# Peptides against a protein of PDB entry 4N3Y, part 5

Target 1, 83 residues: chain A of PDB entry 4N3Y
Amino acid sequence: ETRDQVKKLQLMLRQANDQLEKTMKDKQELEDFIKQSSEDSSHQISALVLRAQASEILLEELQQGLSQAKRDVQEQMAVLMQS

## One batch from the design tools (peptide; aimed at target 1 M81, target 1 (a further copy) Q76 V79)

Design b2_p30_3_s2 (made by RFdiffusion4, then SolubleMPNN; from b2_p30_3 with A1S S2M I4Q L5R; failed a check: too like the target's own chain)
Amino acid sequence: SMEQRLEELQQGLSQAKRDVQEQMAVLMQS

Design b2_p30_3_s3 (made by RFdiffusion4, then SolubleMPNN; from b2_p30_3 with A1S S2L I4E L5R; failed a check: too like the target's own chain)
Amino acid sequence: SLEERLEELQQGLSQAKRDVQEQMAVLMQS

Design b2_p30_3_s4 (made by RFdiffusion4, then SolubleMPNN; from b2_p30_3 with A1S S2L I4Q L5R; failed a check: too like the target's own chain)
Amino acid sequence: SLEQRLEELQQGLSQAKRDVQEQMAVLMQS

Design b2_p30_7 (made by RFdiffusion4; failed a check: a repeat of another design)
Pose (drawn by RFdiffusion4):
Structure b2_p30_7 (pose): chain A 83 residues (1-83), chain B 83 residues (1-83), chain P 30 residues (1-30)
Amino acid sequence: as target 1 above (83 residues)
Amino acid sequence: as target 1 above (83 residues)
Amino acid sequence: ASEILLEELQQGLSQAKRDVQEQMAVLMQS
């Protein structure tokens, strides 16, 4: 039946076009997510740089501490030996 | 010509449903691109994190070793002073 | 570079103890 059929097909076409719009909206959200995800991996790397810095500073202090300890032991030993 | 109109709407519905199928395929490709990108960046970053925590635990033990080394050398000064 | 520095620092700690032990041994012989 040609009249009822036109109405049914118009309803279906509307539903298909609404569904197409939503799926395009989803595609857009995924494209944005690719971007955000990339920014998040970068922020992780910055946190890692902070850890490396704290470690370099600590290592430097321990190097200095070893040097100082040697120097003072050398003086203590020199006196203990001047006897 | 509601019959020619019906044929037209059937063509338009076929085109819309083909477009929906293609856009859904595109969405799947984006989800796969996100997954592959996250897996790759995770690998790189988990590797950087393993290196960072190894440096940290080691440097911690070196703080301990430095104190301990100073103590051992001090005991040696105490023995050398028994003379 | 930090891993090399860590290795040198570990070696330095051992070497300082060995040097103090050698100096004590020579002074105890006298």

Design b2_p30_7_s1 (made by RFdiffusion4, then SolubleMPNN; from b2_p30_7 with A1S S2M I4E L5R; failed a check: a repeat of another design)
Amino acid sequence: SMEERLEELQQGLSQAKRDVQEQMAVLMQS

Design b2_p30_7_s2 (made by RFdiffusion4, then SolubleMPNN; from b2_p30_7 with A1S S2L I4E L5R; failed a check: a repeat of another design)
Amino acid sequence: SLEERLEELQQGLSQAKRDVQEQMAVLMQS

Design b2_p30_7_s3 (made by RFdiffusion4, then SolubleMPNN; from b2_p30_7 with A1S S2M I4Q L5R E7Q; failed a check: too like the target's own chain)
Amino acid sequence: SMEQRLQELQQGLSQAKRDVQEQMAVLMQS

Design b2_p30_7_s4 (made by RFdiffusion4, then SolubleMPNN; from b2_p30_7 with A1S S2M I4Q L5R; failed a check: too like the target's own chain)
Amino acid sequence: SMEQRLEELQQGLSQAKRDVQEQMAVLMQS

